# Ledger of designs, part 245: peptides against a protein of PDB entry 8BZL

Target 1, 228 residues: chain A of PDB entry 8BZL
Amino acid sequence: SYDRAITVFSPDGHLFQVEYAQEAVKKGSTAVGVRGRDIVVLGVEKKSVAKLQDERTVRKICALDDNVCMAFAGLTADARIVINRARVECQSHRLTVEDPVTVEYITRYIASLKQRYTQSNGRRPFGISALIVGFDFDGTPRLYQTDPSGTYHAWKANAIGRGAKSVREFLEKNYTDEAIETDDLTIKLVIKALLEVVQSGGKNIELAVMRRDQSLKILNPEEIEKYV
Target 2, 242 residues: chain B of PDB entry 8BZL
Amino acid sequence: SRRYDSRTTIFSPEGRLYQVEYAMEAIGHAGTCLGILANDGVLLAAERRNIHKLLDEVFFSEKIYKLNEDMACSVAGITSDANVLTNELRLIAQRYLLQYQEPIPCEQLVTALCDIKQAYTQFGGKRPFGVSLLYIGWDKHYGFQLYQSDPSGNYGGWKATCIGNNSAAAVSMLKQDYKEGEMTLKSALALAIKVLNKTMDVSKLSAEKVEIATLTRENGKTVIRVLKQKEVEQLIKKHEEE

## One batch from the design tools (peptide; made by RFdiffusion4, then SolubleMPNN)

Design b1_p23_7_s1 (from b1_p23_7, 9 letters changed)
Fold by OpenDDE base, seed 1:
Structure b1_p23_7_s1 (fold): chain B 228 residues (1-228), chain C 242 residues (1-242), chain A 23 residues (1-23)
Amino acid sequence: as target 1 above (228 residues)
Amino acid sequence: as target 2 above (242 residues)
Amino acid sequence: MIVEGEDLSEEEAKPTASIELLT
């Protein structure tokens, strides 16, 4: 009976709706994030875009602000709500504080939003995890992950979605200071990590790169193939 | 599985939203709607199921709704839910026009409704809308556009797609015959008839059972036109001759 | 940015509405 209740603890102390939202995330397409020295890289598994689908509308990596971008795994419609709220907050922060958000700040905002949906009666948790990357105003690259519970942590590298376990195992073995020594090596690391779970090579990968003091760049398929 | 059927805004142990899935299943039994994007326009084609002789012919369209001067939609699913959503689309479009003194961009209108749909999947005491929509439109940003949305609040842009009965088969046929970059509105109309003829469970396609609307640009204005029965008859006849 | 929704179509969902109520 407790497994059906929104925002209640089981006798064993479980929030089943949060756990089940995490299962929704595991069904999502794989996303990977890596923090380099002067670069942050997001990679996502491209599901085979239906031949008739507009690629413009099938994006899993989005900008939250000029200095922050996000990839997610799980329910797309839920992600849109979170993204919109985060974008509004980024703009509000710029207007009120006159500085862009830190990556930690916007992550905490998203995490708090998610947490409220785990505690509010008549609301279900968001069925999404997010990888949030960017640069703080001091030029420090950051990577955060948040889950349906509203928990968040800083990472050097991480993965979410259906292939996350395999990708994470790869990253644990291959994330070294040498592997991120250059921007190109960092990009290559992300691609290699995704190739653990993505079939048919670089054609099924979307890659976003943010360098210090630069805007988000989505790599084209030809650029990705150079790293394969 | 049945345990999660009754509550509209809960995840299953497997991370599924059964009420959303059931709403999508219901839509699969609705009349077929097609959308096709062409270089010179966009069209909707919809199955008319309720041909009652006592229906007042004054209703120009049963399943295709004009939203504003630049957008129209077709619906598959629960009629009452569709009426609510189409009215909401019109209201959103009008509020935007009043606020910004320009028409709402197509994707923004679609997104605004999809956020409402999503909310009905996440907030307690609400059920999902049992409706999928196809949207056709023109704006100054992307030109001619075709979108699809479902009960989850997901949406996507398409070159061609189908919702409702036999949608999977229709999409398969569209994938085979749609020529990217070469699609004219004329060829799109022919393709729509071809697909409907194969996907509708009728021995013979008739103009009374098909509703078609086109969206074009003429002299810098959007023109939304529902085809007359005679025009649809000509399209069907042409298809039968091929 | 439209994110691809998960295909929710895997299990036989029972229709919640009568076909008579459908468009």
Scores: peptide ipSAE 0.039, ipTM 0.624, DockQ to the pose 0.058
Fold by OpenDDE base, seed 4:
Structure b1_p23_7_s1 (fold): chain B 228 residues (1-228), chain C 242 residues (1-242), chain A 23 residues (1-23)
Amino acid sequence: as target 1 above (228 residues)
Amino acid sequence: as target 2 above (242 residues)
Amino acid sequence: MIVEGEDLSEEEAKPTASIELLT
């Protein structure tokens, strides 16, 4: 009964709708994020896009602003709502504060948005987790994760979605200062981490990199294959 | 009975607010956090449950939040709710400072948040916050202070208290060992370690799993300090030797 | 295992008595 009630506590103190939203995330395609020294890298598992689908419409990595990008796992429609609101906030911040958002600021905004959808009985939680990466104005690389509850934390590296456990276990073993010493090593680390769960090599990986003072770059399959 | 427990802000026939009680139940599953008031300071000690190698070591405590220069809090319950409330506390404190050109009194900050919590229990379409807080602070009116607030919007001042997992057992131990008028910060730290060692569901207390912050006054200024891991290790070692 | 959410302990906490809500 309580599991069908939106945003109510169960007798045992659980918010089942939030937990079920987290289960929706676990069914999503795997995404990984790694913070390097002067680079942030997002990688996602490419689901088999039907041959007739426009690949342009299946973006799992989205820019929020020039200095911030996001990958997500879970409900694509929910992600679109979050992305659009985050983009509006980034633009609003530029207009009102005359500076780009910090990665923490926009993460907190997204987290607060998610949390509010867990506290209104007229709304369900968002069925998405997000990895948010970027650079602060001082050139510091940042990686944050948000979940359906509206919780957020800063990470060196993390993963979300179906393969997240295996990818995280790999990252826990292989994330070292030496492994992120260069941009190329950092990219290689992300690819290797995704290959723990993605079959058929670089063809099924989408990779985005953001370097200090550079725009988001999505790597093409040929560029990815150089790191495999 | 069961018909009313599914409604967020309605009394049962027995006069119970089940959603508030269930929010308190959620807090009972959270990591243990305790506060102890001493003559020369106040402390928070909190359990760290989630130690992950890939977490960015943000200089900020996982469970202990600085609110302003004179106050800190710890949280037990739903993390996302806690983040919202701790942000609101900071905003309230800042607005007061801007309006009155002096720091907000500790109890007034606690009360302002409690009014918000209470509102989430009374207005339809909202659920209670699944969060209890411990507040430590200093002000010119009452000196060192420790407060506890719950999802109902109730609060109280304490000499020592605990929230989260095994809080009832912790409070019982605090009642037995707390010496009124004789509590130094040093003795309070020792008591905190003693209580955590008994209430945390761990075979051995480790410094990695414990976060401690102290609030003291030095040269007429409030100092909020998070203890280093080595300092916590020394406290644990000292406790194991007694 | 990076716990995505706060690990609410599996222990059945005792229901908080309504008396504690009444000051």
Scores: peptide ipSAE 0.032, ipTM 0.500, DockQ to the pose 0.072
Fold by OpenDDE base, seed 3:
Structure b1_p23_7_s1 (fold): chain B 228 residues (1-228), chain C 242 residues (1-242), chain A 23 residues (1-23)
Amino acid sequence: as target 1 above (228 residues)
Amino acid sequence: as target 2 above (242 residues)
Amino acid sequence: MIVEGEDLSEEEAKPTASIELLT
């Protein structure tokens, strides 16, 4: 069956392994990204940490470089591989080009990596989608999404994972210039969007904020509760 | 479902990696391994199933492996796969030591192996490793640490956890009895015996069927000690008296 | 050569309760 071959076209033109990898992403915890005026915000659904689990080891938002961060949905182990390669590329770019990567550049790198894994007969697709946010050197905030196929697009706001449909529907209705007029309003928008699918309020949300010319800040639960 | 389980680890239509799930099932049939983090140390306790009287070499530890001076692990799953992975852990740790002239941080060693495990789930012509590991260690960054990893290449830090046979029941018991911030190594040892006594498919817990290792800090050095059979017998006896 | 482990039963293995495969 075509499904046994590593990412081949079906007779009807489908890449089943890519589609199935997208189904893996849909089972992942929800992540949301929003581009504000001078801020980018990532929010992720915290699964209830097992009572005996160290929360430190459960990271769904990670820095790729000083100016770029990523949230993901899907296979955690696959995400780690992508993150590591992206970090190496960010450092390599700084060494070779003497400038940090643009958010588009690193997104394209990740997308190309994913795409190559869809064409290799010796590899399965990555079971992850990513929201990649950051600032270009000109101070422009950016948000990109990439999926298992290696496609990528720029967004004003987007969501991935199990609650993505409901969150996107919320964002389509509520993302306005007024809703992102301030950093605080942008943060509130992300929280409200996540609350569409996250049970038990702010305790089950991880939020990361990157402001212009600032490093990634992960908000603590007390900081998140101020926006709820 | 059945069409996607045969050769290469591929996604099912539902987005599942059946070969990884089947590897996890194999681990469920392996002997129980426990890890418990205490304030003053960390321990591994493992079920010894292969008590062959004819084994010439008293393997000091069948299931607990010293990785370096600051880390040890226990394994549940396919023995041959475990041997490969434990050897790889040692090599990674030594390469790091040679490169940086300091011991590898615990989480970095765990992550490095987990990246290898992940690769065996993604590359064609490979199967997942049928092994879960518990890692105990100390480093200058986080102090005493306990990690668990599975065939997927996923890992997490834990205060207490279990892999192998009856792991779910063991974890439930650990959740009930583990006292955060109050756990001493002595209390952790007692808890390990309590949990093993209930989760091992044996009528009576015996020291012959249990391996225990402790990791402590003495005079600014990490000490990894495998408990002697007599010490384990004393722990069992104490538990039977309570 | 990693020895071919025994063909584990085709039963849908439940993920280990302790570690989620998915984020």
Scores: peptide ipSAE 0.052, ipTM 0.619, DockQ to the pose 0.076

Design b1_p23_7_s1 (from b1_p23_7, 9 letters changed)
Fold by OpenDDE base, seed 5:
Structure b1_p23_7_s1 (fold): chain B 228 residues (1-228), chain C 242 residues (1-242), chain A 23 residues (1-23)
Amino acid sequence: as target 1 above (228 residues)
Amino acid sequence: as target 2 above (242 residues)
Amino acid sequence: MIVEGEDLSEEEAKPTASIELLT
């Protein structure tokens, strides 16, 4: 009998398992993404690392490829599966097409993967939303969001997780061309946005930056404090 | 009310995976397992509950399993599930060794099993594994390591942690007494005995009820040793004298 | 049949495994 757990439509047309997966995302730590002019920035609320836990093993921002990185909100174990699949696809694309993936391409791949888990018999949706940032081959910075349903959209700035509403409201007010005029201003915008929901300042923020033609850089706490 | 908890692991309206939570609850009733990372080694200490007089005196570690030459684990939860997972760990480690002609990195082995655990939370016709594991190991990348994994497929690295019965109390004690950067294997062993003595639901800690394994490096090789009962007795005695 | 709209209370979280099956 349990083999038939299927995401099915309700009589009123809802996919409740997808909606409930979105509720799992809302319990996740807040993540924010901002597209600058020549930079993409991801910020994540750092859960207080338990005393005696190794901070190295608590990462919420990961590279998918040299030109693409991802932050997520929701189930960490589910995210690991998606990340691994996406990494394999990025490598496969490089081998078959001889170019890195576009940010849109890998987003669409992840979205399609998620969507299949909403229709496949005996599977539940992924309990994750993701912010996917990077650079296309032409040097264009991109930001995409995916949700448990497998929808995806391009954004200038966005947030996911428990504080997403407040962070989005902040970004809607403060995301201007002037606010992203420089890399430093863009970083500052992300930090300020996260500080709307993160207590105790820069110590509870994980921040990653990817500049044009540069590798992903995770900022250390001291670097973050310079922007606060 | 019980539809989300009685089926294949699905989300509740609140976004909870009740079957995973119930698996974690089951683990809370299992024997206590401790892991402590030291500067010169790492240890596992586990409660031995099944002391049957008719068990063949084969000093097999009931709860501590050697995975390969560089890693061991302890288990808390359903014994049959633990046997399956420990076998999978060994197979993964062996396949990696055969493929790459080097030992699997500790975190990579942990992650590979955690992906299996996660799959059992996502695919229909599967239930979560009712098992948490502590992993101890050494590799060339990070040296001595301690990991914990749960039924969800989550894992983390630790300096000291506990799973099973009274794990929260044990973790609290470890947080108080663990001295970062100053922990020797000797002090870690003493700490393990101290914590077990307070967290095990026994009137008096005895060597027959405790399994301890240490992982050290000697002459550029990993040495995994299960302490003899006499050695554990000495540790207990020393603790009682302090 | 998944009944739509059943709120599962946190109180219904009971151990499903027998202690006898535990390590």
Scores: peptide ipSAE 0.038, ipTM 0.617, DockQ to the pose 0.059; fails the geometry check

Design b1_p23_7_s2 (from b1_p23_7, 10 letters changed)
Fold by OpenDDE base, seed 3:
Structure b1_p23_7_s2 (fold): chain B 228 residues (1-228), chain C 242 residues (1-242), chain A 23 residues (1-23)
Amino acid sequence: as target 1 above (228 residues)
Amino acid sequence: as target 2 above (242 residues)
Amino acid sequence: MIVEGEDLSEEEAQPDASIELLE
């Protein structure tokens, strides 16, 4: 009965629409984020591009600003809305505050947006989780995760989507200071983590790297294969 | 399952949006629409189901809509929803042209509509649009383009694709016969006829039941042309002779 | 940056959700 209303509490205190949105996220392609020393890395499982599909139109990693990028798991169109709103906020912040957003700030903005959709009449929750990475103005690398509820936390490494459990278990075992000692090692860690759930090796991985004071770089398949 | 279909598009316990899935099911009952990208152009081919002899207006195109000078679309699904969305596409394209004094890039137009479609899946008191679209276009950024969008607000670029009735079978045939890098508009037209002949729920393919539009570049301008019935008849005849 | 939309194959077409025109 409670599932028919816009996100309302069940008698036992559950927000079923939020929980169900989390189930939508679990069906999404796997995304992983890792914070290195002077690098942040996002990796995403490439769904096999259907024969005759343009691979260009399949992106799961996007820039929010010059210093912030995002990967997501769940509903792609929901993600596009969140991304667009976040981009507008990043630009607005630059205009009003004369500084780029901190990664925490934009994460909190996205989280607050998601949370509002859990309370607003006539709206369903966003069916997405996001990994948000970037650099603060002081050069500190950051990784945040948001979920459909609008919660957010800072992470050293995390994963979302279908393979998230396996990837997280791998990261919990293999994320060490030695494993992130260099940019290349950090990239290798992300690739190895994704390979726990991605079949057919580096061809099915999208990888984005942001280094300190550098723009987001999406690695081509040949660049990824060098790390495999 | 059925309990989640009655109100605002909400998640099922399994994380499914049943209203969007049902909208996609409704599209499966619509007439077939094909899109094929070639090296020298792009085409749409659509099934005409409602040949009412009593329709006084021989609408040159029932299912193919010119959006601007550089883009056209075809629709599968609820006609009223299609009319709203095609009008919105024209408005978006016109507003962009007025603002930037250049045509809207193809993907930006597709994305703008997809954001609207998505809105109708998330906001209360709204139902999803029961429409999928194929978009053909040309822009200076990517040249000839083919896109597909669905009721969810998802979209993608394609070399060839199909929406509507028997779309899965059509896509399978396109995957078999589409020659990447070698597709001419002429070959694409032949392929469209071949696929429609097999996927349309008709005993015999006739030119009256098919709409075809081509988008080409001539002298640095985009040309969108709906094929005349006689031209379609010639394509059908050629296919029957092969 | 044009966010190129993933063509969800009809089978994987997870319904995508909409933009709030908050006026």
Scores: peptide ipSAE 0.007, ipTM 0.586, DockQ to the pose 0.059; fails the geometry check
Fold by OpenDDE base, seed 4:
Structure b1_p23_7_s2 (fold): chain B 228 residues (1-228), chain C 242 residues (1-242), chain A 23 residues (1-23)
Amino acid sequence: as target 1 above (228 residues)
Amino acid sequence: as target 2 above (242 residues)
Amino acid sequence: MIVEGEDLSEEEAQPDASIELLE
């Protein structure tokens, strides 16, 4: 009977499988998100693509919809499941409500999905945290973070993965209204934050930018180097 | 360690999925499979461990499976798991064809199976599949393609890669000898033989121990061909003369 | 977009697990 209860409370009230899923996240490549005034920026530590690997298949930043994108840290296969479900929900919402999802809505959906996997006896938690960024229909930039537990919070800036502590400490010191005054400064802030943990400069950074009323733009290495 | 290694796939205190790691370890003991992408085609080469002398000249590919007209795969790991997954791949491809009246894109087929693999790592009462796959294919979107997937449900596209026994050594050799942009199917076949000759734990490579399939385009159609033993023998001979 | 996440399984595989190969 108990053998199916994968995620159970310890005597002291801990959900160890959730905590251990958070340890899987901490092993993941660093991702950073920053909300600017009229821009949201995601940056991810790019592991060196293995020689002979197709770079096309190496993406850590994914669009969920035209107005929402996500970066993650942790288990890739788990992330794919979450992303696919989120994409379906975004499309379903457009069909049923005739409006795009709010960033909070899709974050809550993802969080609820994660939470369900912490409470279902036949399931383990998702081994991922996510940074979800985008614009609401009113043009408000949003950044949310989710963890394996299914919690979520809104942020001005945040980081997840192996370098998250150092990146957060950097952001806590350097995230000011002046530092995000322009789109370029906001991008520069993300790059500088990632450079706290990423070796060898812009070649090891994947950067995605979404401006108000614009589609997601993945910056090429040359564009990234201009900010370094 | 011991509490998490023998049960349903759960996280260790360190955030590891030991059942997935153990499935990958099991694959490391399987016969070598390699894939090489060329400009004019893609190939799979696999170690054949079960040589049944009484098998008539019927080119029964033990390790290479045709999935549809545009895709094939090779498997390293548990044969029974491989049979289940290859059957599922065929079913997915057929369902897609029926639904959309066009062949499934290569990456979509790979992803669909990888989602199944992932589910077997996340749902209780299931174990991971003890199988890694190499996929070769052609579609109108990306042309010739090579993918690898593992028990976790991860996948990636490759120019060349290897799974199974001595895969690390094979990958190292492929990294050294693979010429990006200049790889012909002919050179890829030669490279496959070279790598297998060094990575198979055999004193002499023989055609009976190697299965090779090529995927090419002829007159706007995909052609999947398993090489005849004589053709493989010629490739081996050519390698020995160099 | 292909979601690449880290394969956490490959890097930390310590060789010591004697997997009984189910024949």
Scores: peptide ipSAE 0.000, ipTM 0.588, DockQ to the pose 0.065
Fold by OpenDDE base, seed 1:
Structure b1_p23_7_s2 (fold): chain B 228 residues (1-228), chain C 242 residues (1-242), chain A 23 residues (1-23)
Amino acid sequence: as target 1 above (228 residues)
Amino acid sequence: as target 2 above (242 residues)
Amino acid sequence: MIVEGEDLSEEEAQPDASIELLE
C-alpha cells in the first residue's frame, strides 16, 4: 500500500502522505489573513482556552521577524519547528544581507523546508499550512499561504483550517477595494470573516494587526469588540 | 486505521498520527501526576505505584526529578523513555548554563525537549516517546511556572493540570476547585491531596503512595523540596478532617 | 543520549504552542 509508505508516488501519481497532511490541516483551528492597503491582518479561531491553561502559551499567531508574522493550521508541534527555522533564517538574513527578509523570501524558505520533508527518506510531511503576512522594506503589504506540499502563493485574502471553506467563500464575496479602504474596515472584514465559523463572537477570536512601519499588535478582546 | 499503526509514524488518511495517539494512550495507564501553580510557589504531586520493600535505594522520588536549581519535572509513561528524557533535560539545562552563564528559562527548556519529542514523531525509524511530563520552575521572566508536554512535542503552560491515570477526572476537579489569583501553596497542597484522594483507585490515601515536591523562592533562591512522609501524612489527615 | 534528528533547529525559539492534543 503506497499510502503507508514514506512519502512516495502512488501509481496514479499521488503523494498520499502530503494529502493526508493536508487533512491534518483541515482539522486545525481556522486562521484567516487579509491584506489591506497599509495593513495586514491575521485572525485565528480561539478554541476555548481550557480552564487553567495559560493564555500566553496558547497563541497561534507569532512573529517571525519585526516585519513578518505567521498564523498556522494543523499540528502545533510541527508548526513550532517551522517557526524556529524561519526565525533563524530571518536573523541570518539580517546579518548576511543587512536587510530584513521580504515576505516572499521567508515564505519561499518555509515552502522549501516543507518540500524537503515531502522528498526526504525517513521523514513525513509537516502537518501544517501557514498564512505569512508582513511588509517588504518598500512598505508593500504581503500575504502568502503555504501548505504541507511546500507550495506557496500570494493572496489578497485567504483562510486555512477547519472553517477555511466558509471563510474563503465569505472573503470572495466581500473582499473589495471599498472593504479594505481603511485599516479599520480591513480589521472588520477579518472579524466578519471569522464570525462565519466562530460561534461565540469576538471573545473567541485572536486578532493580530501589522501596519506599515509598526510592530505586530495583538488586539485584546475589548479592542476586537469595538469592530463587531 | 490499524494499518497505519504498524509502521513508523505516518499520517493516516484522516490526518491522524496513530503512533502518537497510542503513545498518549499508554500514558493514560501510568500513575497519576498533578501540577498546581500558586502565587507563592508551584508543586508536583505524583502517585507511587512501586512500593517494593526490596528496593535498596530509597529514591526520595520515583517520579519527580530535579532538572536544575530552578526546575523539576514529573513523568507519566514508559520508565525507560522517561529516564532518557529527564537526562536530556538535565543536559540541555547544563549546556545552556555553561554557554550563557545563567539558568535556562523554563519555557526554553520545555521547548527544547518538545522539539526532540516532535522529531521522534516526524523522522522515520523512530517511535514517539511514551512519556508526558509536568514541569515546575521559576525564572526571572515569568516567575513560577507549570508546563505540560506530551508525546507529540506539544506543550502548554497551566495553572493546574494532570497527566496519567484518571487525568481527565483530575483536571475536571482542578477546574472546579482552583481559584485563580487566590491560590496559595498551602491551598494548592490541600487541593492536590483532595484530587489524588479521589483519582487514585485506593480505599485510603497513604503517604507512602504519594510523592509531593514544592518549588518556592527563599532569599532570592529557588528551593525545591520533596515533602517528607510525615508532612504528607499531615496533609492527608487534614483532608480527612475536612 | 537522545539522538537529535538532523533537522532539529539549534535555536530554542519559543513559539507559543497551545496544548492542542492531536485532534
Scores: peptide ipSAE 0.006, ipTM 0.589, DockQ to the pose 0.082; fails the geometry check

Design b1_p23_7_s2 (from b1_p23_7, 10 letters changed)
Fold by OpenDDE base, seed 2:
Structure b1_p23_7_s2 (fold): chain B 228 residues (1-228), chain C 242 residues (1-242), chain A 23 residues (1-23)
Amino acid sequence: as target 1 above (228 residues)
Amino acid sequence: as target 2 above (242 residues)
Amino acid sequence: MIVEGEDLSEEEAQPDASIELLE
């Protein structure tokens, strides 16, 4: 019997492989996304980099294009495949449409890719959720989240991974127009949200900032410590 | 559950990929491979388990493979899987060179293989490769580099690491003895011998049981050299005198 | 123990309380 990984409905209508992929996401390191007024911020929990590990190779925040970046929770190898496909699509869109992708467009592309892997015979779902942030060509900041099922939604703020519940609860309480009034306040909000689940302060946080008409900036530990 | 032990890599109810975990477990029984990054070079040291007297004394490195002029790898796990992956690495590197007229960056070669490994964990009718690899290399972007990859398609860059049998203990020893910024290739070789002597399930470390390769830069060229048995014997002897 | 990247962490998955901060 060719034991094909078939995502099939249970008698109760469950797609167990999708649900189990969501469990893999819940085991992933926490990622947070926040949309400010003229800024989008991604923060990710750095798992304790082993003393001998090169920090460069442990990046969890990736640029998809000049105007879009992504953080993920779940299977790193799965994420790399999604990131590569998304990057190719971003470039293809620029070549064919002569404009950069909207954040919604690339999110929908990623979501559609994920969905196909839930329905295709001989494929398992991707074990990742993603936070996708960036700016549309009109300068509007966007934040989207997608899961292993291929669903996606727009958010003001959200979190994924193991600490996501606690971080979301924090964001629900603390996300106000005042809390995002400035870029610095928005960055502080993300850091504070991550500190709900991350031990040992700013050293264990990866933070990326994208401002309007600016490239993605990954903050160094010293820059992060200024906000703590 | 036995259902998740199937030939197709699927998620367990707990979100685990048991076939990948089992492949990693299989690697734990393979011979030890070490990688150490130094300021002036990088090395691989591998346990040689199959010393057959009838093997022609042409010391073909059984576990260390030259990939191109700037990279080598060591393997732990299923030999047949290792042969397929090392061949694929060579092909990827060659195709890149032909396409771009420059050597493939080290990390890019590692990631290309890791994407293949990942695919074997996601596509039906395939099993994970039962192989972990250590990669050593030099490129113009990052200089000397050491990477590790596993059956899941994950990888990382390292200053020092170990795969195969007793890898956890070896990594612990490397963490204790590795001096960041002060590691010379000579010191790295001594450290490799020290760690192998403690982690190999052998009563006495012998040069016949250890393969060592170094990657250095000489006159603006990468030099990959497998140490001769006599050189390894000298390293072992020096360690025994300390 | 291969330093299990994020992919193999045995940490208990907390239930996705999807707090809909839906726009």
Scores: peptide ipSAE 0.000, ipTM 0.578, DockQ to the pose 0.072; fails the geometry check

